# Peptides against a protein of PDB entry 3S8F: the designs that were tried, part 155

Target 1, 157 residues: chain A of PDB entry 3S8F
Amino acid sequence: VLTLFVAVPSLMTAFTVAASLEFAGRLRGGRGLFGWIRALPWDNPAFVAPVLGLLGFIPGGAGGIVNASFTLDYVVHNTAWVPGHFHLQVASLVTLTAMGSLYWLLPNLTGKPISDAQRRLGLAVVWLWFLGMMIMAVGLHWAGLLNVPRRAYIAQV
Target 2, 166 residues: chain B of PDB entry 3S8F
Amino acid sequence: DEHKAHKAILAYEKGWLAFSLAMLFVFIALIAYTLATHTAGVIPAGKLERVDPTTVRQEGPWADPAQAVVQTGPNQYTVYVLAFAFGYQPNPIEVPQGAEIVFKITSPDVIHGFHVEGTNINVEVLPGEVSTVRYTFKRPGEYRIICNQYCGLGHQNMFGTIVVKE

## One batch from the design tools (peptide; made by RFdiffusion4, then SolubleMPNN)

Design b2_p18_4_s2 (from b2_p18_4, 9 letters changed)
Fold by OpenDDE base, seed 3:
Structure b2_p18_4_s2 (fold): chain B 157 residues (1-157), chain C 166 residues (1-166), chain A 18 residues (1-18)
Amino acid sequence: as target 1 above (157 residues)
Amino acid sequence: as target 2 above (166 residues)
Amino acid sequence: MLLEQFLAFLSQAMAAAE
């Protein structure tokens, strides 16, 4: 119980981010319960990338609770589950945030806005990255539950 | 405007806070459900047992692979296993079908893994500590032991075999 | 086979999403 309460501060941080996104969406004219989501700047890879990272981070966080649970960790430890968790946390949120930061930083450093072609390419990159990460993460978690070992080139299934 | 924005943010935060708390309870419930339905085969934490990794090869129950399998009861055995760079001993480990096997595993050198395919046996083996795993093999045959903790250049080839006899 | 199961899962998920 005490260990699980460690998740409370993280969730509090998460709701603040979510609240900020909702506020931003509503400022952009979004209405209703979900209309604010559509109003967010989905045409900007600097925005899309970290948001997709956050979306991947949510199930990764749930997995973190599993990994921190003594009895459940025994089931998943040193299986493909763990790399799956890593790819949601590092290869999703961290990497996509870095990508998004780059899409923001370079135009600001150079003083030149990105071209429309560059913008579209950026969107394609981050969405494809997210899709690939989700497929791989689901596969790794599934394999882990089937007791596929980590750090081995062979599997029992 | 700043005050209005602040109030709006607070309202959204309250909603998302409620959601976050609800999700916390969902996670707890899911964990509880998983534990309630999948507790079979879970190995509880036991008392820490220590051993000197510098002498474990020369003296004690791990020293002689020929004496590694010890019958402790009519249908109960203790198997003293060493995980080392890069293999396991004894190899193969021979045990009877249907017997309760207590594996006592340690390492003389670095951290290794002990993952037995076809079973839920999966533990890390630390030098100076004894890992204890209890399992009953219901099916005869060969079970591969895999090292799933990086232990050096030969890690990928570190395998063992458990032979379960009828 | 893990791959077959995963592919089946993906196929079902895609079908359900439509």
Scores: peptide ipSAE 0.023, ipTM 0.760, DockQ to the pose 0.029
Fold by OpenDDE base, seed 5:
Structure b2_p18_4_s2 (fold): chain B 157 residues (1-157), chain C 166 residues (1-166), chain A 18 residues (1-18)
Amino acid sequence: as target 1 above (157 residues)
Amino acid sequence: as target 2 above (166 residues)
Amino acid sequence: MLLEQFLAFLSQAMAAAE
């Protein structure tokens, strides 16, 4: 009940953010159906991190609905699927948002802008984190569907 | 110009809201697909049954492991299983191949898991409640029972065995 | 077995994404 109740406002928020991103991209010169995406500031880790987090949150959110379903939960409950869902939601969205926030916050707190080298390193960290999280999440979800148990060190598959 | 900006934002928001509705249908379709492809052999939830966890070890059908397997029909058995810290009883659970087995599982102490490898049997076991699972073992051999709910220091070593005899 | 399948899946996914 709680998950389904929260699903509607969460979706509204997600698409509102998407609308804001499109508007921003178009203000930056992006044109066409998808050209605005390329126009976004992909050179800024403070921007890239939370956006990647949002991308990871999409399948995680869908998984949340699955986990909240009486019929579908039977398939995935207490399997590796659940940790996969958690890592998409917490270790992807929350963590990447926190990382992105730090890339903005620290320069403002110290009064010192990040160097170009630090910016590039930040981008590398964020993208590598996202990639690693996606690999792990896909693996855990797949393992869960193969009935690999949660909270166990053994499996038949 | 705040008005122009607001109007522009609303235009994009309207488009994305329309897209959101389309995606909602996609998600419903994906859920339906998952249900259709992964719910084969789903064990329906049984009637809620309560027991006293403080006396379940001393009296009742769970009290004697030697009497845990009860034949209820020509090819039907009920098995009364206790999940406890840290193991299962009876252990092993011996059942015949091809028989319909009704597991009645409860706990005298804390919440445990009852996950049988090689099967779709996967339930949580709550003290004071009886979990009912129906399954027919088609292949003889040993099936390991795994606790997939953290239950304490010995959780990782909490295993049982179901022996299916020809 | 699972690892091999996963690696194969990743390779296919990467190829499809290119």
Scores: peptide ipSAE 0.019, ipTM 0.736, DockQ to the pose 0.030
Fold by OpenDDE base, seed 2:
Structure b2_p18_4_s2 (fold): chain B 157 residues (1-157), chain C 166 residues (1-166), chain A 18 residues (1-18)
Amino acid sequence: as target 1 above (157 residues)
Amino acid sequence: as target 2 above (166 residues)
Amino acid sequence: MLLEQFLAFLSQAMAAAE
């Protein structure tokens, strides 16, 4: 009940963020239906990280609705599906947002900008983290649908 | 300039809100489709039954593992199962193939899981409550029961077996 | 078996994404 209650306002918030991104992209010279996406600062890990987190949060949010659905929960409850959901929500969105915040915060606190090498390394870390997280999450959800239990070191499959 | 920017933001917000509503309907439709096509789910028995976890081992239908399997009809059985730290009783659980089995599961101590591999039987077992699940084993053989709810230091070793006989 | 199935799943997913 709680999850379903917060689902609508959460979606509204998410799409408001998307609207802000579109506005920012268009201010940066992006045109057309999708051109604004390309205009966003994809060379900045402080930007890329939380955006990738948001992308991971989309299927995670959908999964939250599934987990909160009584009938569907009978299928996924206490299976690997649940950890898959957690990894999308916590290890993707929250963690990547924290990483992105760090890339912004440290230069501002020290007064020293990150080097180009550090920037490139940061981008690599963020993208690799996202990729690994997506693979893991897909695997966990898949395993969950195959009735692989959570909190068990063995399974039939 | 500020007014123009504000108006532009509002326009984008309206567009994205419309998209959000559309996506909401898509998600609802997908859930509905999934529910409509997946008919093989376990039907939970809706009756809340309570027991005293402090006496369940000494008296009642769970007290004697030799009497745990009760034939209630020509092809119907009720199995009274205890999930405890750290195992299941009776173990093994012996039932015939093709019979309708009603599992009545409770715990004398802490919350446990009752996950039967190879089946869609997957319930949590709470002390003081009786979990009821109905299932018919179509294939003979051994089915492992796994605890998928952390219940203590021996949780990882908590297994049971259901033996389905021809 | 799980790893093999997962690899197969990934392969199929990649093929479907193309």
Scores: peptide ipSAE 0.018, ipTM 0.725, DockQ to the pose 0.027
Fold by OpenDDE base, seed 4:
Structure b2_p18_4_s2 (fold): chain B 157 residues (1-157), chain C 166 residues (1-166), chain A 18 residues (1-18)
Amino acid sequence: as target 1 above (157 residues)
Amino acid sequence: as target 2 above (166 residues)
Amino acid sequence: MLLEQFLAFLSQAMAAAE
C-alpha cells in the first residue's frame, strides 16, 4: 500500500510536466485541444529526445503500478516483463533525456551551434532509438506475460 | 508575465489532473484484465518461515532427498526442495497427478529462482527463508524447473525436473 | 515460433491502434 502511494507524487510530476508542455505549445501559437502539440519544437533533437523518453515512460509507469502490486507482481516477477520495464524506464526515459541534454549542452560548451546536418542526424537517431526501444519493450512485456523467464536462454514458448 | 504564466499553468494542471483521474480508471481496468487472464485472483500472503542455511543439508526435512516427498494426507504431499549452485534436490521430483502439492523450497548457499514451466510456480529462493508454494498438477508429464535468478557461473545451466505420475 | 507469434502480436497491436 505504501509503495503504491509513491505513484501519487510521480503522477503529479508527470502531469505537471505535461501541463508545462501544453503551456509552452500554446505560447508558440498552438490552439485547440491538440494544436499545442504541433506547435512544440519538433525540429530540435534536444527537445524531441526527452519528450520521446516521457512518452516511453508512460507505459513504464503503468508497469510500475503492476510491479508494485502484490498480486500482479506474482505473475510478472523474474519474467521477461521485468527487463521490458527496465528498458522503458532506463533505456528510454533516462537515455533519451541524456541524449537530449547533450544536444543542448555541447553547442553551449563549444560555442558552436549544431549544423543542419547534425540536427537532422540527431533527430533520426532519437526517433530510431525510440522506435526500436518500443518494439523491444513491447516484445519483452508480451513474452513476460507468456511466462518467459528472464536470465534464461531457453523457454517453453 | 510570470504571474500570468503561473495562473495559466495552474489551469492546465487542473485539466491534466482530471485526465490523470481518467487514466487511473484505465489502469484499474488493465489490472483487472491482467488478473482475469493471467492469475486465479488474490494471492494470499503467508507467514515468513526461517531455516538455518548452514545446517539445512545436515538435518531437517531437506537433508535427505529420498525423504523429500512427504505424504501429509490422502491426496496431499509436502515436497522439501533445495535449490543450490547449481541444481535442485531432489531431482527429479516425483509427485502424483491430481494431488495437492506443497513445495517448501530453500537454499543452502545463494539466492536462486524456482520457475516451473507450464505452471504459475515462480518464486525466489533465499538462504535462510522457506518459500512455500501450493500447486496441483492436473496433467501428467515432465515439468522443467528453471533458475531465473542469477546465482553464479553455472546459473544458465541450472535446471530441474518435476515428474508427475498418473 | 516465438518470432512468428511476436509478429502476429505486433500486427494485432497495430490494428488495435488504428
Scores: peptide ipSAE 0.023, ipTM 0.756, DockQ to the pose 0.030

Design b2_p18_4_s3 (from b2_p18_4, 9 letters changed)
Fold by OpenDDE base, seed 1:
Structure b2_p18_4_s3 (fold): chain B 157 residues (1-157), chain C 166 residues (1-166), chain A 18 residues (1-18)
Amino acid sequence: as target 1 above (157 residues)
Amino acid sequence: as target 2 above (166 residues)
Amino acid sequence: SLLEQFLAFLQQAFLAAE
């Protein structure tokens, strides 16, 4: 049970970021319990990408707690569950954050703003990436729970 | 104005921190509930047993595949299994249906996996350590052993078979 | 600074590649 306390710093960090998002949304005119979400700049891929990464990180973080648990790890260890966890953490959060960072960084480096077409394309890319990643992650976790082994090309299920 | 903004941020942070703590307790509760209600025969880790991987092939209970299956009591067996690059020994492992089987698994070379399809047997096998798994096969037939830990060029072809006899 | 030099290098590289 003490192992679960390792999640405290990560949770604190994650939800501090969430707090910042709420504050930003409210500064942009959002009101109420959910209105602040709508007020966030969802038209900017530099914003959308890392936020989607954070969203994917939520179940990944929960999975991290599972993986770190002695008893629960017995069930999921070296199954497809583990790569599912990795794809949420690395291929979602880290990758989407990097993608979003590029949409911020490149205009700043070149001094040229992205065109509207590039912006729309960027939004499509990050949303499709997120969707695909979620489908794959859910599939891998599901397969893992069905005891599909990791690092094997065959499975009984 | 800055002070007001600071207070507002702190208020949101406080709320989200509370949520974080709540989620932590939810996770703990879920784990506790799972442990309290789980009856799927989870076998806790026992005492760590060590062996010398450099001599395990030459001496000891793993040295002779023909002597790998040892009856330790009525309807009780111990099976000494080697996971190596790239296979398992003995192969096949023959055990009777309904018997309590204690697998003692180790490796003479690198880390391997021991995943038995159709069962909840899934352990890593470390050189120098003995993995112990207790299981009773209720159904006769063949159970495939899969290496689920990368162990080299032949990893993908590293399989074994447990034959459960009626 | 070294950081500034690196950033300048990156900037030039991206401008040249565009």
Scores: peptide ipSAE 0.000, ipTM 0.761, DockQ to the pose 0.013
Fold by OpenDDE base, seed 2:
Order: sequence, then C-alpha cells, then structure tokens
Structure b2_p18_4_s3 (fold): chain B 157 residues (1-157), chain C 166 residues (1-166), chain A 18 residues (1-18)
Amino acid sequence: as target 1 above (157 residues)
Amino acid sequence: as target 2 above (166 residues)
Amino acid sequence: SLLEQFLAFLQQAFLAAE
C-alpha cells in the first residue's frame, strides 16, 4: 500500500531531478540531446556518487512496484530478490549519497580542500562501489527468480 | 535572468514529466505482460481462516500428525501442516504424485516460512491464521521444506520433507 | 489508488486464468 502510494510522486521527483541535471549540464556548455550529460562534473566524487546512486535506484524503484504487487510478490517474496532490491535502494542510493555528501561536508567542515589524489581515489571508490553493487544486485535478483531463498544457507539450484 | 531560467527549467520539466508518464505505462505493460505469459503454479485455495494458536496442537485437524493427510476427493488431498520452532509436522508429508494437494499451514508459536524447494510454494505462516496453498506435484521424490522467515536461534535448521510417491 | 485497483484487476484476471 505504501509503496504504491508513493510510487507516482517518487517518479515525478526522480524525473524532476533529471530535469535539473539537464539544466545544469546545459548551463555548463552541454548541447544536444545527450551532450549535457557529458558536461556534468564527472571529475567530482561528490557529484558522481549520488548520481550513480540515482542510477541504481531506477531498477530498484521498479522492483519496489514488483514487490508490492500481489501476484509478482508471490514469486519473489522471501527470496534473494528482496535483498537484491535492498542493496539497490540502501547500499546504492543511500550509501552513495552519503559518500558523496562526505566529499562535500569534510572539506567545508575542515576548511581544507581535498587533494587531487584524494579526489581521484574518491572517484575510484565510488565507481568500484557502484560496480560491485550492480553485480551483486543482478546476481541476487537472478538468484531470487531461481527461487533461492533469503535467510537460508541452502538452495536447491 | 531569472525569468529565462525559470522558463528553461519548466521546459525541461515538461519533457521529463512526459517521459516519466511514458515509462510508467511501460512498467505497467511489463507487469501485465508478465502476468499474461506466466503462471504462478501455486494457487490460493482458501479464504481467510483463523485458528487459536494456543490450542491448535491439542485439538483440531493439526493436532495429530498421523491424521494430517486427508483425502477429500478423487486424487485430492488436504494436508494440515504445523510450522513450529523448529520444524514441521507431519514430517515427512507423504502425498501421491499427480494429486491436487491443498496445504493448510499454521503455527502454534511464531511466524515461520514455508518454502518447498523445487517448487514455487512459498508462503509465510502466521500464528492464528491458516495459510492455504494448492499444488500438484508432477514429479515423484523428496521435496525439502525450509523456513525463510527468521523464527529464532534454531531457524537455520528448521527443515521438513515432502515425499511424493508414484 | 487507481494503480492499486488496476493491479488488483490484473491479479484477479491472473488467478482466474490459472
């Protein structure tokens, strides 16, 4: 009930954020249908992290609708599918947003900018984290569809 | 210019909102397609049914594991299963191949899972409520029942067996 | 909600088709 209640507003919010990104990219000199994406500050981990989180949230959000659907939930409920959904929502969006926030917060809190080495390391961490989350999420969703249960150490697959 | 910026933002928002609506319909269509092309394999076979978890072990159809499998018609059975900390009864559950089985599952203690490996039978079992699942085993053999809802320290070892006989 | 109603409709149709 709650998921379906917030699904439409959440989608509206998500696409509004996308619109804001397009506007920002175009202000930074991006042109064309997709040129604005390239113009975004991909060299800043404080930007990249939450954006990657949003990307992970897309399939996760769609999965939320699946999980809230009676018939489809019957297929995926209490299987590895559910942890897969969680890792997209929490370990991807929330965690990456938190990571990105730290890259903004700490420099402002200490008054010291991050070094170039720290910036590059941050980018590596964020991208590797995202990659790992996507691999794990795909695996968990796949396993869930194969009826691998959650909260069990055994599976007959 | 503030006015120009607002107009630009509005234009982008309109485009993305239109896209969002389109995607919403795509998602709905995908769900509909999934429902139309796939079968659940397990069908809810009962209406809301309540039982007293404090007496379910003492009286009623769940009280005697030896009487848990009831033939209700030609090639039709009802199996009264208890999920408890930490196991299932009867254990094993013996049913014939090809028969329509109605599982009526409840719990005397806490919430458990009833997940039959090799099948799509997967329901939660709540004390005071009867979970009803209809299934037909097409292949003979042993099917393990596992608990996929945390129910205590012995949760990981909570198993049962369904034996499907030819 | 409208979405819930639609999904419920689909569910019923699915179950009826089983």
Scores: peptide ipSAE 0.000, ipTM 0.718, DockQ to the pose 0.020
Fold by OpenDDE base, seed 5:
Structure b2_p18_4_s3 (fold): chain B 157 residues (1-157), chain C 166 residues (1-166), chain A 18 residues (1-18)
Amino acid sequence: as target 1 above (157 residues)
Amino acid sequence: as target 2 above (166 residues)
Amino acid sequence: SLLEQFLAFLQQAFLAAE
């Protein structure tokens, strides 16, 4: 019930952020329905990281609704589905946001700008993290749907 | 131009809000579809029943594992199961194939899980409460009970067995 | 379609879990 209550404002926030991104992309020269996406600063890990986190949060949010569903929870509760949901929300969104924040914060705190090499490395780290997290999350959700139990080292499948 | 910029932002915001609402309906539709097409896997919970966890081992239907399986009808049984640190009783649980089994599960100590492999039986067991699960085993054999709720140092080794006889 | 495939997958998974 509480999850459903917070779902609406969370979605509103998420899509408000998306609106801001579209505006920013269009200011950067992006045109058309999708051109603004390409115009965003994908060369900046401080930008890419939290955006990827947001992308991971989408299926996680949907999963949250599933988990909060009285009927659907019968299927997924205490299965590997739940850890999959957690990893999308915490290990993806929160972690990537934190990582992205550091890519901005540390240069400002130290007074030393990030080098090009560091920038490229940062991009690699963020993308690899996202990829790995998505693979794991999909696997966990899939396993959960196959009734693989949570908090158990064994499974019937 | 702050005013123009603000208007532009509002335009995009309106679009995304519309999209947001659309997606919300899509998600609801997906849930509805799942509910409409899902014909198996949902185990109805029984009425909330409470017991005293401090006496459940000494008196009542859970006290004697030998009397845990009660035939309530020609093809109906009630099984009184205790989940405890760290195991289940009775163990094994012996039930006939094709019979409707009503599991009455409670705990004398801490919260446990009751997940039966090969079935959709998956409930949490709380001390002081009775979990009720109804299931019919269609296939004979052994079904392992797994605790999927952390319950202490022996959690990982907490298993039981349901033996379904022909 | 991708959506149909996804829905089919979910349905099969739910049924298989029983």
Scores: peptide ipSAE 0.012, ipTM 0.740, DockQ to the pose 0.024
Fold by OpenDDE base, seed 3:
Structure b2_p18_4_s3 (fold): chain B 157 residues (1-157), chain C 166 residues (1-166), chain A 18 residues (1-18)
Amino acid sequence: as target 1 above (157 residues)
Amino acid sequence: as target 2 above (166 residues)
Amino acid sequence: SLLEQFLAFLQQAFLAAE
């Protein structure tokens, strides 16, 4: 139980980010319990990408607690569960944040805004990336629970 | 106003922080519940047992694959298994159905995996350490051993077989 | 409930691995 207190700083950080998103949404005119979400700039890939990364990071973080738990880690260790966790943490959050950063950085470096076509393409890219990552991650976690080994091309199930 | 905005942010942060702490306890409770109700066949970490990987092939219980399966009781066996680049010894491992099998697994070279399909046997094998796994095969047949830890160019083809006899 | 379904799923996974 005491070991799991390592999650406290991470949760504090994560929900501080959530608080900032709520504030931003409400500042943009969103009202109610969920109205602030709709008010966020979902038309900007520089915003959408890291937010989707955060969404993927939630189940990944929960999985992190599982992986850090001695008894539960025995069940999932060196199974497809582990790469599923990694794809949520690295290939989703980190990668999407990097993508989003580029969508912000390049226009600022060049001094020219992205075209509408580029914006729409960017949105398509990050949403498709997120969708693909979620499908793969769910599949890997599912396979892991079915005792499919990692680092192996073959499985009984 | 900067002050007003800052105060508002703090209010939201406090709410979300409270939620985060609540979720932490929920996660702990869920883990505790699942462990209490669903824990079956989980093998806890045992006492650390060490062996010299440089001599394990020449002397000791792992040296002769023909003597790897040792009956320790009426329905109990100990199997001394070597995981090496790139295979397992002995291969096949022959054990009786319904017997309690204690696998003592080590490596003479690099880290390997020992994953037995159809079972919850899944351990890493470290040179210099002995991995101990206890299992009872309820069904006769062949069980494939898979190396799930990358160990070199032949890793993908590193397989073994456990034959459970009726 | 969703929780019960999830727990049942986990239970099935654990039992299948035995």
Scores: peptide ipSAE 0.015, ipTM 0.771, DockQ to the pose 0.023

